# Designs tried in a protein design run: peptides against a protein of PDB entry 8OXM. Part 98

Target 1, 371 residues: chain A of PDB entry 8OXM
Amino acid sequence: FKAEFRLAGGVNLPKIIDCVGSDGKERRQLVKGRDDLRQDAVMQQVFQMCNTLLQRNTETRKRKLTICTYKVVPLSQRSGVLEWCTGTVPIGEFLVNNEDGAHKRYRPNDFSAFQCQKKMMEVQKKSFEEKYEVFMDVCQNFQPVFRYFCMEKFLDPAIWFEKRLAYTRSVATSSIVGYILGLGDRHVQNILINEQSAELVHIDLGVAFEQGKILPTPETVPFRLTRDIVDGMGITGVEGVFRRCCEKTMEVMRNSQETLLTIVEVLLYDPLFDWTMNPLKALYLQQRPEDETELHPTLNADDQECKRNLSDIDQSFNKVAERVLMRLQEKLKGVEEGTVLSVGGQVNLLIQQAIDPKNLSRLFPGWKAWV

## One batch from the design tools (peptide; aimed at target 1 V11 H187 G366)

Design b2_p30_2_s4 (made by RFdiffusion4, then SolubleMPNN; from b2_p30_2, 18 letters changed)
Fold by OpenDDE base, seed 2:
Structure b2_p30_2_s4 (fold): chain B 371 residues (1-371), chain A 30 residues (1-30)
Amino acid sequence: as target 1 above (371 residues)
Amino acid sequence: DEITEELLLELGKKLAEKREELEKAAALAA
């Protein structure tokens, strides 16, 4: 390892270390502290399996529909080495960096990212109506700018168009796969964009199987399809390429029901894969930026095994696992809100849910639904 | 829809060609 490290952006300030391999090659490694990298490792394997399903289908293969994966080497429950996705940036760093974010550069008269966050934090404990009104005011005064990512990075118009298409396909594939797996916590620091491919890399995969719905502030959207995410697709927005790629991804997922159920069943009962939401994790995910300083590293998640009787823990776990499998089976059958939908109907419902300002206004302010 | 992607790729190529023609014309006028 080199003695020097860089800080990656984001709340946890993960350390980027350069290591020289036994082959003499320098490799950048992300050292995450405090995160259970086992969850990321398991979810990367699931994404690889989904990619295998997508590559077997002619239509999804022709469209190059893939979810980006990275190598995870868990070293302990709280430490591991991520292969840093070289040439990636958090979408939040590009969009809402305090010094030189795209919103500040292209919309200097709009609200600052800090002003938007402050306004939404002030109404966090208010009614859904008050949250909606303030969210609409924030959105009116914080207009999307993510279209400029591809324009800045890709000067050739043909390359620019190809990369915008790759971005749109990546959003579609990750949105549908993420929905099927119930992936949560899709805030702007947990989504990276590759500066060369324009593909998204989803990190921090600890909220899965709809466990985001049991957070103190429940997640109300199936995936991140916020105004900047849509703006990156260009003038067509969610219509055309995005919708079609969602439909083709959903077709492959629904046609792979038995395989996906078997995979998820094995994972849900893997004693090494802690997918359940615990109170400490819930507190950590929905912390105020001000509270980040006081979390002493010493709270072992292991020490607050509330000695619930082993029997009550096991019965509660099994009931949650069964409910997750039942909900996954419903999704793969196209059952939404007690009705069986076509692939197009299901994808349409998910898009409408993801872009609904009423759903977006109810999210935790740290999720930054206005971005 | 597929036609729209192909048309947009063709439009992107035509825009690239036109940009290169404009850059060449600007370089000749400079």
Scores: peptide ipSAE 0.029, ipTM 0.539, DockQ to the pose 0.008
OpenDDE base, seeds 1, 3, 4, 5: peptide ipSAE 0.014, 0.028, 0.023, 0.005; ipTM 0.334, 0.504, 0.486, 0.312

Design b2_p30_3 (made by RFdiffusion4)
Pose (drawn by RFdiffusion4):
Structure b2_p30_3 (pose): chain A 334 residues (1-279, 317-371), chain P 30 residues (1-30)
Amino acid sequence: FKAEFRLAGGVNLPKIIDCVGSDGKERRQLVKGRDDLRQDAVMQQVFQMCNTLLQRNTETRKRKLTICTYKVVPLSQRSGVLEWCTGTVPIGEFLVNNEDGAHKRYRPNDFSAFQCQKKMMEVQKKSFEEKYEVFMDVCQNFQPVFRYFCMEKFLDPAIWFEKRLAYTRSVATSSIVGYILGLGDRHVQNILINEQSAELVHIDLGVAFEQGKILPTPETVPFRLTRDIVDGMGITGVEGVFRRCCEKTMEVMRNSQETLLTIVEVLLYDPLFDWTMNPFNKVAERVLMRLQEKLKGVEEGTVLSVGGQVNLLIQQAIDPKNLSRLFPGWKAWV
Amino acid sequence: EEEEEEEEEEEEEEEEEEEEEEELEERFES
């Protein structure tokens, strides 16, 4: 074990450690004290199950739809450990870096990230109209730059297109699974982009199962589909590869709702922390019902096709009205 | 007992506001 450890930041102060194995290769682990990773263990297990189901289905096997997973090992009710992701870079560090940010490098005339943050701080005390107007003004003077990422990393057009296609597929699959699982904490620091495969990886998974509505600032989108992601998917935008991949993933999930419910039914017997405190679990039953409704496409008794559900999700995600009410730190304009 | 419950609710609201400000500042430092 290495004698030194680093802090990853945050109120809980997670610890980063390096271990040298028999082969001598250093492996980085993240021990997360004062936090419950049992929910993250369930998220990783359902991620592996979805990846296996996508691999089994011939329609998705050809499209090579995969979900990037990292091992999470719970150690106690209030602690655990997880595998650190190597060879990945944060999206916000690439895009909105103060020193060498992509938006500053490509569009120096556009508004800086500090100006946008100042405007968002000044406008959180305003009403809906002022928030919508400021958001539209910010979007007018802040064009997406993320499309140049693979352009700056993959000079060969064949490799460049391969990496762009893998990025688009990974974004579609991660967005579908996150909507199904109700993932809400999807700001720039929670998503890591690989420098080789260009596949997005979700690392935080801190809050899910429709927890953003509980937060003071409700989460009005099911997944992150900001202007930068859409521009980086290509000229076609959400139409094309993203829609088709979303439809295929939704079809696979509708076909495997039995396996998904079997995986998620680990609750109601060993409830995790932050629940059933302050004296058939209530919230667990509620989230199971919500997941079942999402999977069956019933909601309030209404039937919705896979294509219609995908179109509705796209409309909700790209709607500036929903983006205006989001948390300023979520970086909806980014 | 009612006064003590009002004081505890005020302290919990203040702690939630501080935590939200701290999370926002951490995100803006990046």

Design b2_p30_3_s1 (made by RFdiffusion4, then SolubleMPNN; from b2_p30_3, 15 letters changed)
Fold by OpenDDE base, seed 1:
Structure b2_p30_3_s1 (fold): chain B 371 residues (1-371), chain A 30 residues (1-30)
Amino acid sequence: as target 1 above (371 residues)
Amino acid sequence: EEEEKEKKKKEEEEEKKKLLEELLKEAFSF
């Protein structure tokens, strides 16, 4: 390891460390402290398994359907080492950076990202109708620009076209696998795009198994398919390549039901894997900018005295795990709202739910559903 | 024909089982 480190920025100040491998290659690593990387590690393992299933199927293999994975080495309950996703940028950084973000560059007369966020925060406690109206006003005055990512990075028209297809395939694969695993909506900073491949890397997998539905502001979409995410696909949007790649991914997942259920069951009952949403994590994920000042988590060690009967915690955990497995089984059977759907019907429902402005307007404003 | 279909189905089930065992082994090879 080099003696020098860099800060990656953000609240937790993760450390970027360069190391020389036994192969003489320099590799950048991200060291997170005060963060439990076990959930990220488990989700990366499940993504690798999904990739193996996708590579075995001829139709998904021909389409190069894969989820980009990164190496996670949890060192403790509060520390670990991540592979640094070299040559990636957060979609949020590209789109809504205050200095040089694509919205500011291509749409200088639109609302700023800050104005959009402010307008949506002002209505956060209002009716669904008021949220919808303000969301539509925000969307009208904040037009999508993510099409320009591939245009800036890939000047050759043939390369540009292939990279736009790679992006669209990556969104489709990650959306369907993310839906199956219940990752829900993804914050724009937790979706990286590779500047060379145009493929997505999903990071910070701390919300899984539909635990986003039990947040103070529950998620209302099966995955992130916001206007900029769609704009990056180009003129076809969700039609054609995206839809077909979703359907082919869903076919493989449904045909692998027994394998996926067995894997997820073993992971859900792993005593080292805490995937449940706790109240503190729920508050942290949906903190208001105004609340950043007071929540110093003085995690004083003294709340060990709630020896809530291990039996009641275990029974509560087991009942949640069983419900998650039942819902996973429903998804893999194509059961939506008590009805069995075809792969095409299920994928269509999920796409419609994900792009519905009524669902998007109800999301937590901090997750920027207008981007 | 039925015996070949049943043999292919058993081979696919054994390949699925081997896959599951490999995937589980990779998942738990910490």
Scores: peptide ipSAE 0.029, ipTM 0.607, DockQ to the pose 0.011
OpenDDE base, seeds 2, 3, 4, 5: peptide ipSAE 0.027, 0.026, 0.022, 0.000; ipTM 0.582, 0.597, 0.435, 0.275

Design b2_p30_3_s2 (made by RFdiffusion4, then SolubleMPNN; from b2_p30_3, 15 letters changed)
Fold by OpenDDE base, seed 2:
Structure b2_p30_3_s2 (fold): chain B 371 residues (1-371), chain A 30 residues (1-30)
Amino acid sequence: as target 1 above (371 residues)
Amino acid sequence: DEEEEKKKKEEEEEKLKELYEKLLEEAFKK
């Protein structure tokens, strides 16, 4: 291990450590806390299961529909290393890096990423109407550029086209699998892109089973399908390949209902898998710059006072777990808003929800819905 | 002891892995 680590951001954000292997190769490793590693490890196993279901189906196998997985390696009781996919970059680092971000390079006259974030933070406590108006102004002055990722990395037109298809398939598979599992916190630093495969790697899997909806600023989209995510697909956007890959992924998930329910049930009742949203985690995920100063001293206060009566916790936990299972069953039946939808109807609704600027404008500003 | 807690955690992760492998096998026999 090198003694130098880069903070990917705030106090509890994954630390990127450059490790020299015994082979003399530098490997970036993502170091997380113990609990975040358990959550990520469990979710990687669920993704492996989903991949196995997708490999069994002829239509999804032909399309090579997979969610990218990474190996979680526990280093200590308090830390582990996620095997960083060598040659991955956070989509946020490519898009909105202050020095050499694609938005700054290709759109130098647009708003800076900082100006966009500032404008959205100023309206964070405002009405949904005011948030929507400011979000539309931000979007008008911050045009998508993610198409240039594949163009920069893949100079051969045939390779470029193939990699753009791999990207589109990866977005589709991860979006539908992520929706079924209720994966939240899909900000631009939690989604990596492989510079060789153009496939996405989802990290920081601690917000699952729709627990993002109970955040102080609730999540309003089923997955990240923002303008840059769509721009990376090219001129067809969400139509054609993306939609068909979503439909085929959803078809496999719905046809695997019993399997998925059984596995998620075991996960929900696993005492080692803390999937529940707690107030500290909610504060951490939606920290305001103003709140960073006061919370430093009390994080060492004993976990003892959140002894809500064990009986009321257990009944509340069981009711939340039952509700999660019921909602998962609804999703796998195609029940959306009390209506049974076809696979195409359900996928269409999810796409519309994910691209709706009204939904996007309501997200926490740290999610960067304009990117 | 830090070694006993590490061993217990490795055993818990291995049991969890075996449980998931079993669930996967059962889910794939259907």
Scores: peptide ipSAE 0.013, ipTM 0.374, DockQ to the pose 0.017
OpenDDE base, seeds 1, 3, 4, 5: peptide ipSAE 0.009, 0.006, 0.008, 0.000; ipTM 0.364, 0.358, 0.367, 0.297

Design b2_p30_3_s3 (made by RFdiffusion4, then SolubleMPNN; from b2_p30_3, 16 letters changed)
Fold by OpenDDE base, seed 5:
Structure b2_p30_3_s3 (fold): chain B 371 residues (1-371), chain A 30 residues (1-30)
Amino acid sequence: as target 1 above (371 residues)
Amino acid sequence: DEEEKRREEEEKKKELEKLLEEALKEAFSK
């Protein structure tokens, strides 16, 4: 271990430690001190399985559709070492860093990230109509800039194009697999981008199996497909490469239904795998100050509403697990709202749900749906 | 001049958007 550590961006300020392996290779490692890394470790194994399924299919293999995985070594229930991808940055750090963020650099006359967050926090307890109006005002005055990531990192046009394709494929694969697994809490600090490959690395996998829908502020989108995420794809946005990669990923997932159900069933009944949402976890996810420097005035948010939604979870663990399996089976059959959809129809519905400003405006302000 | 720098950035953006559109058409035609 080198004596030098760096802090990664984000609320939990994970320590990045450079380690020399027994093979003489330096590996950067992320040390999380308070998060349950067991859940991350289990979800990484599920992602590795999904990658194996994607590599077996000729069409997804030719497109190099993969989810970026990292090694998780849990040291305790609340501590462990992540093999950190050297040369990754949180998308939030690139986009909305207060000093040198891409929004400030390329759109200096737009609202600051702080102004956007403040406006959305002021309407957090208001009607859906008021949230939508303020969200649209924020979006009008905070224009996407994530296209500049690839333009800054890749000066050669041919390399730049190849990296945009790698990015778009990574977003598509992670979005569909994330939807199938019900992965939530996809805020801008939980998604990293590799500065060399332009591929995404998803971290903090503690909200899975649609448990984000039972948060005090329910998650209303299937995955993160916000304006900056789309801007990173370039002029075609969600059309063409992204849509086709989503459809091919969904086809492989649906054709692997038995394998996915069997593995998720084993995981849901593993007594060492705490996937269930608990009151303390829900409070921790939606009441944290994002930055230690931002005085969140909302510490007095009504403890009563958080308690009500959590008291209805008096369903036996087995009934919750059965519902998760039933919902997973529905997704893998293309059942959405009681209707059986084709792969293209299901992917289209998910894209429309993820980009809908009404759904985005209802998210918790800390998710930063305007980014 | 800030206005000259802005024009160069806008031209570079248009050229990159055109290159991307052509390369995407070529990648989808295969």
Scores: peptide ipSAE 0.019, ipTM 0.389, DockQ to the pose 0.011
OpenDDE base, seeds 1, 2, 3, 4: peptide ipSAE 0.005, 0.014, 0.012, 0.000; ipTM 0.345, 0.367, 0.332, 0.326; seed 1 fails the geometry check

Design b2_p30_3_s4 (made by RFdiffusion4, then SolubleMPNN; from b2_p30_3, 14 letters changed)
Fold by OpenDDE base, seed 3:
Structure b2_p30_3_s4 (fold): chain B 371 residues (1-371), chain A 30 residues (1-30)
Amino acid sequence: as target 1 above (371 residues)
Amino acid sequence: EEKEEEEKKKEEEERLKELLEKALEEAFSL
């Protein structure tokens, strides 16, 4: 272990520790100190299963549609080592790093990331109309720059083009599979980009099965498709390669309905897999940076036996699990808002929901919907 | 044909369950 650690950005300040293996190779390891790494481990297995389904289908295999997975080594219920893919960076570190972020480098006259966050925090408790107006002002004065990631990393035009396609395919695959699994908390520090492959690595999988919708500030988008995410796709944006890769991924997911339902059913009823949103987890995910100082670790487990009848808890859990399964079945049938959609119609609706500035303006300011 | 595809699909689902259970046991036995 090196004595130096880097903080990956985010509320939990996950420590990136450089470990020298017995093979003399440096491996970056993300040490999360309080997150349920079991949830990450389980969701990585689900991603591997989705990748297997995508490899079996000729159309998705030809497009090399895969979700990047990482090894999770849980060290305890509260600590573990994510084998950080060597050569990944959080998209937030590249885009909005305080020192040398791409927005500051390419758009020095735009609002700073701090100014954007401040403006959105000021309206956090305001109406949706006021949030929308301020979000539009922020967006006008904070223009996308993520196109420069591939341009900086890949100087050869043919390689650059291939890597931009790899990025676009990775966004499409992870967006659709993430939607099917109901992945939330897709903030700019929970999405890494591989500096060699241009593929995305989704980390911190602690919000799944649409549990982001029951947060104090509900999640209003099916996946992260913000302006910088779109800018990385190049001039076609969400049209062409991205849309087609989403449709082909959705076709495979819908055609694998029974398998996906069976997998998710096993996970929902696994007593070791705590996927449910609890008030403490909700508070933690949407904590204000200013409130970080007052949460003393003295949540002493005072065993106040609130004898909520074990039967009422179990019945409530089972009803939530059944609702999650029913909603998953609806998604896999293309049922959106009570209407059965084609794959193209469903993908179009999801894209429109994800890029809608009204939906984006309603997100928690820590999600950074303007990035 | 359809019954053999359904049986093969069930066998593949059971095999996926066993793989998932093993992966969960390995993840929790640490």
Scores: peptide ipSAE 0.031, ipTM 0.471, DockQ to the pose 0.015
OpenDDE base, seeds 1, 2, 4, 5: peptide ipSAE 0.025, 0.023, 0.028, 0.024; ipTM 0.513, 0.487, 0.429, 0.544

Design b2_p30_4 (made by RFdiffusion4)
Pose (drawn by RFdiffusion4):
Formats: structure tokens, C-alpha cells, sequence
Structure b2_p30_4 (pose): chain A 334 residues (1-279, 317-371), chain P 30 residues (1-30)
């Protein structure tokens, strides 16, 4: 074990450690004290199940739809450990870096990230109209730059297109699974992009199962589909590879709702922390009902096809009205 | 006494929810 450890930041102060194994290769682990990783263990298990189901289905096997997973090992009710992701860079560090940010490098005339943050801080005390107007003004003077990422990393057109296609597929699959699982904490620091495979990886998974509505600032989108992600998917935008991949993933999930419910039914017997406190779990049953409704496409008794559900999700995600009410730290304009 | 006990019980829940919200807000602003 290495004698030094680093802090990853945050109120809980997670610890980063390095271990040298028998082969001598250093492996980085993240011990997260004062936090419950049992929910993250369930998220990783359902991620692996979805990846296996996508691999089993011939329609998705050809499309090579995969979910990037990292091992999470719970150690106690209030602690645990997880595998650190190597060879990945944060999206916000690449895009909105103060020193060498992509938006500053490509579009010096556009508004800086500090100006946008100042405007968002000044406008959180305003009303809906002022928030919508400021958001539209910010979007007018802030063009997406993320499309140049593979352009700056993959000079060969074949490799560039391969990485772009893998990025689009991974974004579609992650977005579908996150909507199904109700993942809400999807700001720039929770998503890591690989420098080689160019596949997005979700690392935080801190809050899910429709927890953004509980937060003071509700989460009005099911997944992150900001202007940067759409521009980086290519000229075609959401239409094309993203829509088809979303439809295929939704079909696979409708076909495997039995396996998904079997995986998620680990609750109601060993409830995790932050629940059933302050004296057939109530919130566990509620989230199981909500997941079942999402999977069956019933909601309030209405039937919705896979294509219609995908179109509705795209419309909700790209709607500036929903993006205006989001948390300013979520970086909806980014 | 009953009113006081109910108030103390509601204050404890509100304090826990406020601490959790503050932690998430601070993480997103970091």
C-alpha cells in the first residue's frame, strides 16, 4: 500500500489510495467514508445486467452497445470503496477550463464561464421570465465547441468517425439507462470522457431514483442532452444514431423488464442508509413502482411506444424551458 | 408538551434535510 493519499474534494472528503499488487502495477482506489455505496453497488449491478442483456440481443450486439462500469465494493453501512477510472478526463475540465478551456481557445469573443456563472448567480433571485431571457441570451452568445474534441485527438478520419460513433452510442445508452434509473446529478464533473475510446463514464451516481425533485432545485430533465453533447454527436444531432440506439435500448429494456425487476428487488429486505430513519419499505416500494411504470410505459395509465417515448424524452431534454429552471451549478448552457 | 415534542421532531427532520441539500449544492458549485 502506498504511504500517501490525496483528497478528491467535497464535504465528505473522499480518500484516494494507490495499491501495488503482485504484478507491480499500481491501482487507484477511492474509499468513500461517511457515504453509502450500497445504492452505487446496485447501480453497478444493474449496469452490468443491462450490458449483458445488450450483448445477448442480436440487434444490439452488432451495434456494439456497451455500458462502461467500474467495480464498487461496499464495506459497511456508512462506508465503502470503488475503482478509480483511469485514462479519463472530466468534461468540464476540457470545455470550461479557466486556463485552457475549449470555449476560450476556440471562441474568445464569446462570453466566458465566469460571466455566465455571475449572470446565473445574479438571476437566481429573479422570476421565471428573467431566468428564461437570461438563459436565451447566454445561449445566443455561447456556441457549442465540444464537436472539436475528436477533431483534436483523432487526425485519421476513420478513427475519428469510429470514436464519434462509439461516443454517440455510449451517450444514447447511458442516457436511456439513467432515465430508467432516474439519475439526476449529471453536471460536468460527474461525467468522464475517455481519451482513447471516447466513451462517457458516469462516476458519481450519488443521487438517483428520482431524487432531483427532492432537491431544492428540481431536475426537469431525465438525462444530460445539452448543446455541447448534441453538437459533438455530429451534424445530424439527436436524429440518426442517437434515436435508433435509444429505441433499441428501450426495446431491450421492455423485453427484459423481468430481469430488471429481479435485479432491483434487492430492496425491501436490507434498506440502506438515509431511509427508514426517524421512527415493505415506503420509499423503496415507491421507487419500485415508478421503475415498473417507466419500464412498462404506463405512467398514469397511458400507453406509449418506444419511438414516442424516445421522442418525448428528447423533447424534454432539449427544451430550453426545462433547462432554464435547472440548478445554475448544473451548467445547463454548457 | 405534545406541541413541543411535535415541533422538536419536525425540527430534527428539517435540519437533516437542510444539511443534505447544502452538501449537494456545495458539490455542484465546486
Amino acid sequence: FKAEFRLAGGVNLPKIIDCVGSDGKERRQLVKGRDDLRQDAVMQQVFQMCNTLLQRNTETRKRKLTICTYKVVPLSQRSGVLEWCTGTVPIGEFLVNNEDGAHKRYRPNDFSAFQCQKKMMEVQKKSFEEKYEVFMDVCQNFQPVFRYFCMEKFLDPAIWFEKRLAYTRSVATSSIVGYILGLGDRHVQNILINEQSAELVHIDLGVAFEQGKILPTPETVPFRLTRDIVDGMGITGVEGVFRRCCEKTMEVMRNSQETLLTIVEVLLYDPLFDWTMNPFNKVAERVLMRLQEKLKGVEEGTVLSVGGQVNLLIQQAIDPKNLSRLFPGWKAWV
Amino acid sequence: SLEEQVEEYREQIEEEEEEKNEEVEEERLA

Design b2_p30_4_s1 (made by RFdiffusion4, then SolubleMPNN; from b2_p30_4, 22 letters changed)
Fold by OpenDDE base, seed 2:
Structure b2_p30_4_s1 (fold): chain B 371 residues (1-371), chain A 30 residues (1-30)
Amino acid sequence: as target 1 above (371 residues)
Amino acid sequence: EEEEEKRKKELEIEEKRKKFWEKKIQELLE
């Protein structure tokens, strides 16, 4: 390990440490807490299984549909290192960095990221109608720029086109698999982009199995398909390649129902995989500016000794696990809102839900739904 | 003693989880 570390952005200020491997290669490492790493490690194994399913199917294999995975290396009982994919950047860092963000560079007359955040925070406790109106005003004055990522990184037109397709495929695959697994907390700092492949790397996988829906501000979208995410696909947006890749991914997931149910069942009952939402985790994920003063950054994983009072919590846990399995089975059957949908119908519904400005306006302001 | 026993149980569960995933990956490679 080098003696120098950098702080990544975000509440936990994760330490980025440069490590020299035994192969002499420098690798950037993200140091996270133990419990976050366990959740991430388990979800990486699920993603590897999904990738295996996608590689077996001829249609998804031809499209190179994969979820980018990273290695979790436990360093100690309380710390581990995420192999930070060398040459990845958070989408939020590229788009809304205060100094040199793409929005500031390409749209200097638009609202600043801070102004957008402030406007949405001012209406956080307001009606859904007021949130929608302010969100639409923010969106009008904060136009998407993520198309410039591939244009800046890939100067050759043929390479640029291939990388834009790789990006679109990565968004599609991660969106559908993320939906099936009920991944939440998909804010712009939890989604990295690889500067060489244009593929997405999803990090911080602690909100799974739709536990984002039970947050104080419920998650209202199945995955992140915000205006910048769509802008990165280019002129076709969600149509064509993205939709077809979603459909083919969903087809493989639905045809793998028994395997996915068996895997998720084992994970739900794994005593070392704390997938359940708890009040401290909910407060941490949706901190109000008013609450920032008392939450010492030492929400050490050790304060998760909310001693499970064994008896009453077990029955509540089992009922939540059963509901998660039932909902997963519904998704894998194409049951949405009590109706059985085709793969195309289900994917269409999910896309419409994810791009709906009414759903986006209801998200926690920290999710940055306008980006 | 209780912390060592907790550690031993955690390691056994991690090994069981690893073996489960290795087996399931293998079944999905065959």
Scores: peptide ipSAE 0.019, ipTM 0.510, DockQ to the pose 0.022
OpenDDE base, seeds 1, 3, 4, 5: peptide ipSAE 0.019, 0.017, 0.015, 0.000; ipTM 0.457, 0.429, 0.314, 0.241; seed 4 fails the geometry check

Design b2_p30_4_s2 (made by RFdiffusion4, then SolubleMPNN; from b2_p30_4, 17 letters changed)
Fold by OpenDDE base, seed 2:
Structure b2_p30_4_s2 (fold): chain B 371 residues (1-371), chain A 30 residues (1-30)
Amino acid sequence: as target 1 above (371 residues)
Amino acid sequence: MKEEEEEEKRKKLEEERERFAKAKLEELLA
């Protein structure tokens, strides 16, 4: 280990450390403290299995449909080493950095990222109608700029076009696989973009199996398909390449139903894989920026009051696990809202749900649905 | 003036790139 470290941005101030391997290669490592990196490690294994399924199919292999994976070495339930994805940046850092974010550079007369967040926080406890109206005002005065990522990084037109296609394919693959696995907490700091490949890297995989729906502010979208995410695809947006890549990914997932169910069943009943939402985790994920200063970890929540009978906890856990498996089976059959859909119909419904301003306006303000 | 010229240059570059992308998409769909 080198003695020098860099702070990565974000609430937990993760430390970037350079490590020299026994092979003499320097590797950047992200040391996350306080996060359960075991969840990330397990979900990376699931993504590797999904990638294996996608590589076996000729149509998805031709399109190079993959989820970017990284190495996770959990050291404890509260510490571990992530392989820092060298040459990646959080999409939030590129878009809404206070100093030199793309919104400030390309849209200097729009609302600041802070003004947008403030407006949405003011209505957080208001009606869905008031949230929708303020969200539409924010969206009108905060126009997307993510197209400029590929424009800045790739000067050659042919390279630029290929990288925009790689980005669009990466969004499609991760969106559909993320939906099947019920991946939540897809805020702008949990999605990295590779500056060389234009592919997305999803991090912080602790909200899975639709556990985002049981948060104090429920998640209302199947995946992140916000205006900036769409703007990065160029003028065709969600049409053409994105839709076709979603359909081909969904086809492979549906045709792999037995394999995916077996994998998820093993994971749900792994006593070492805590996928369930707990109140402390829910509070942490939906913490207000104002409350960041006061959460000293003096919540010694006395382990005393959770003497709910071990039997009632186990029975409640088993019922939740069964419900997760049933919902996964429905998704893999194309059952949405009690109706069996074709692959194209299911993908269309998911796209419409993800881009609906009514769904986006209901999200927790920290998710930044206007970005 | 300088900011407007930079914005106009950016807009022109964007229009040229989107024309290129359209032509390449037409070639890939043919």
Scores: peptide ipSAE 0.205, ipTM 0.770, DockQ to the pose 0.009
OpenDDE base, seeds 1, 3, 4, 5: peptide ipSAE 0.071, 0.066, 0.132, 0.172; ipTM 0.679, 0.668, 0.719, 0.750

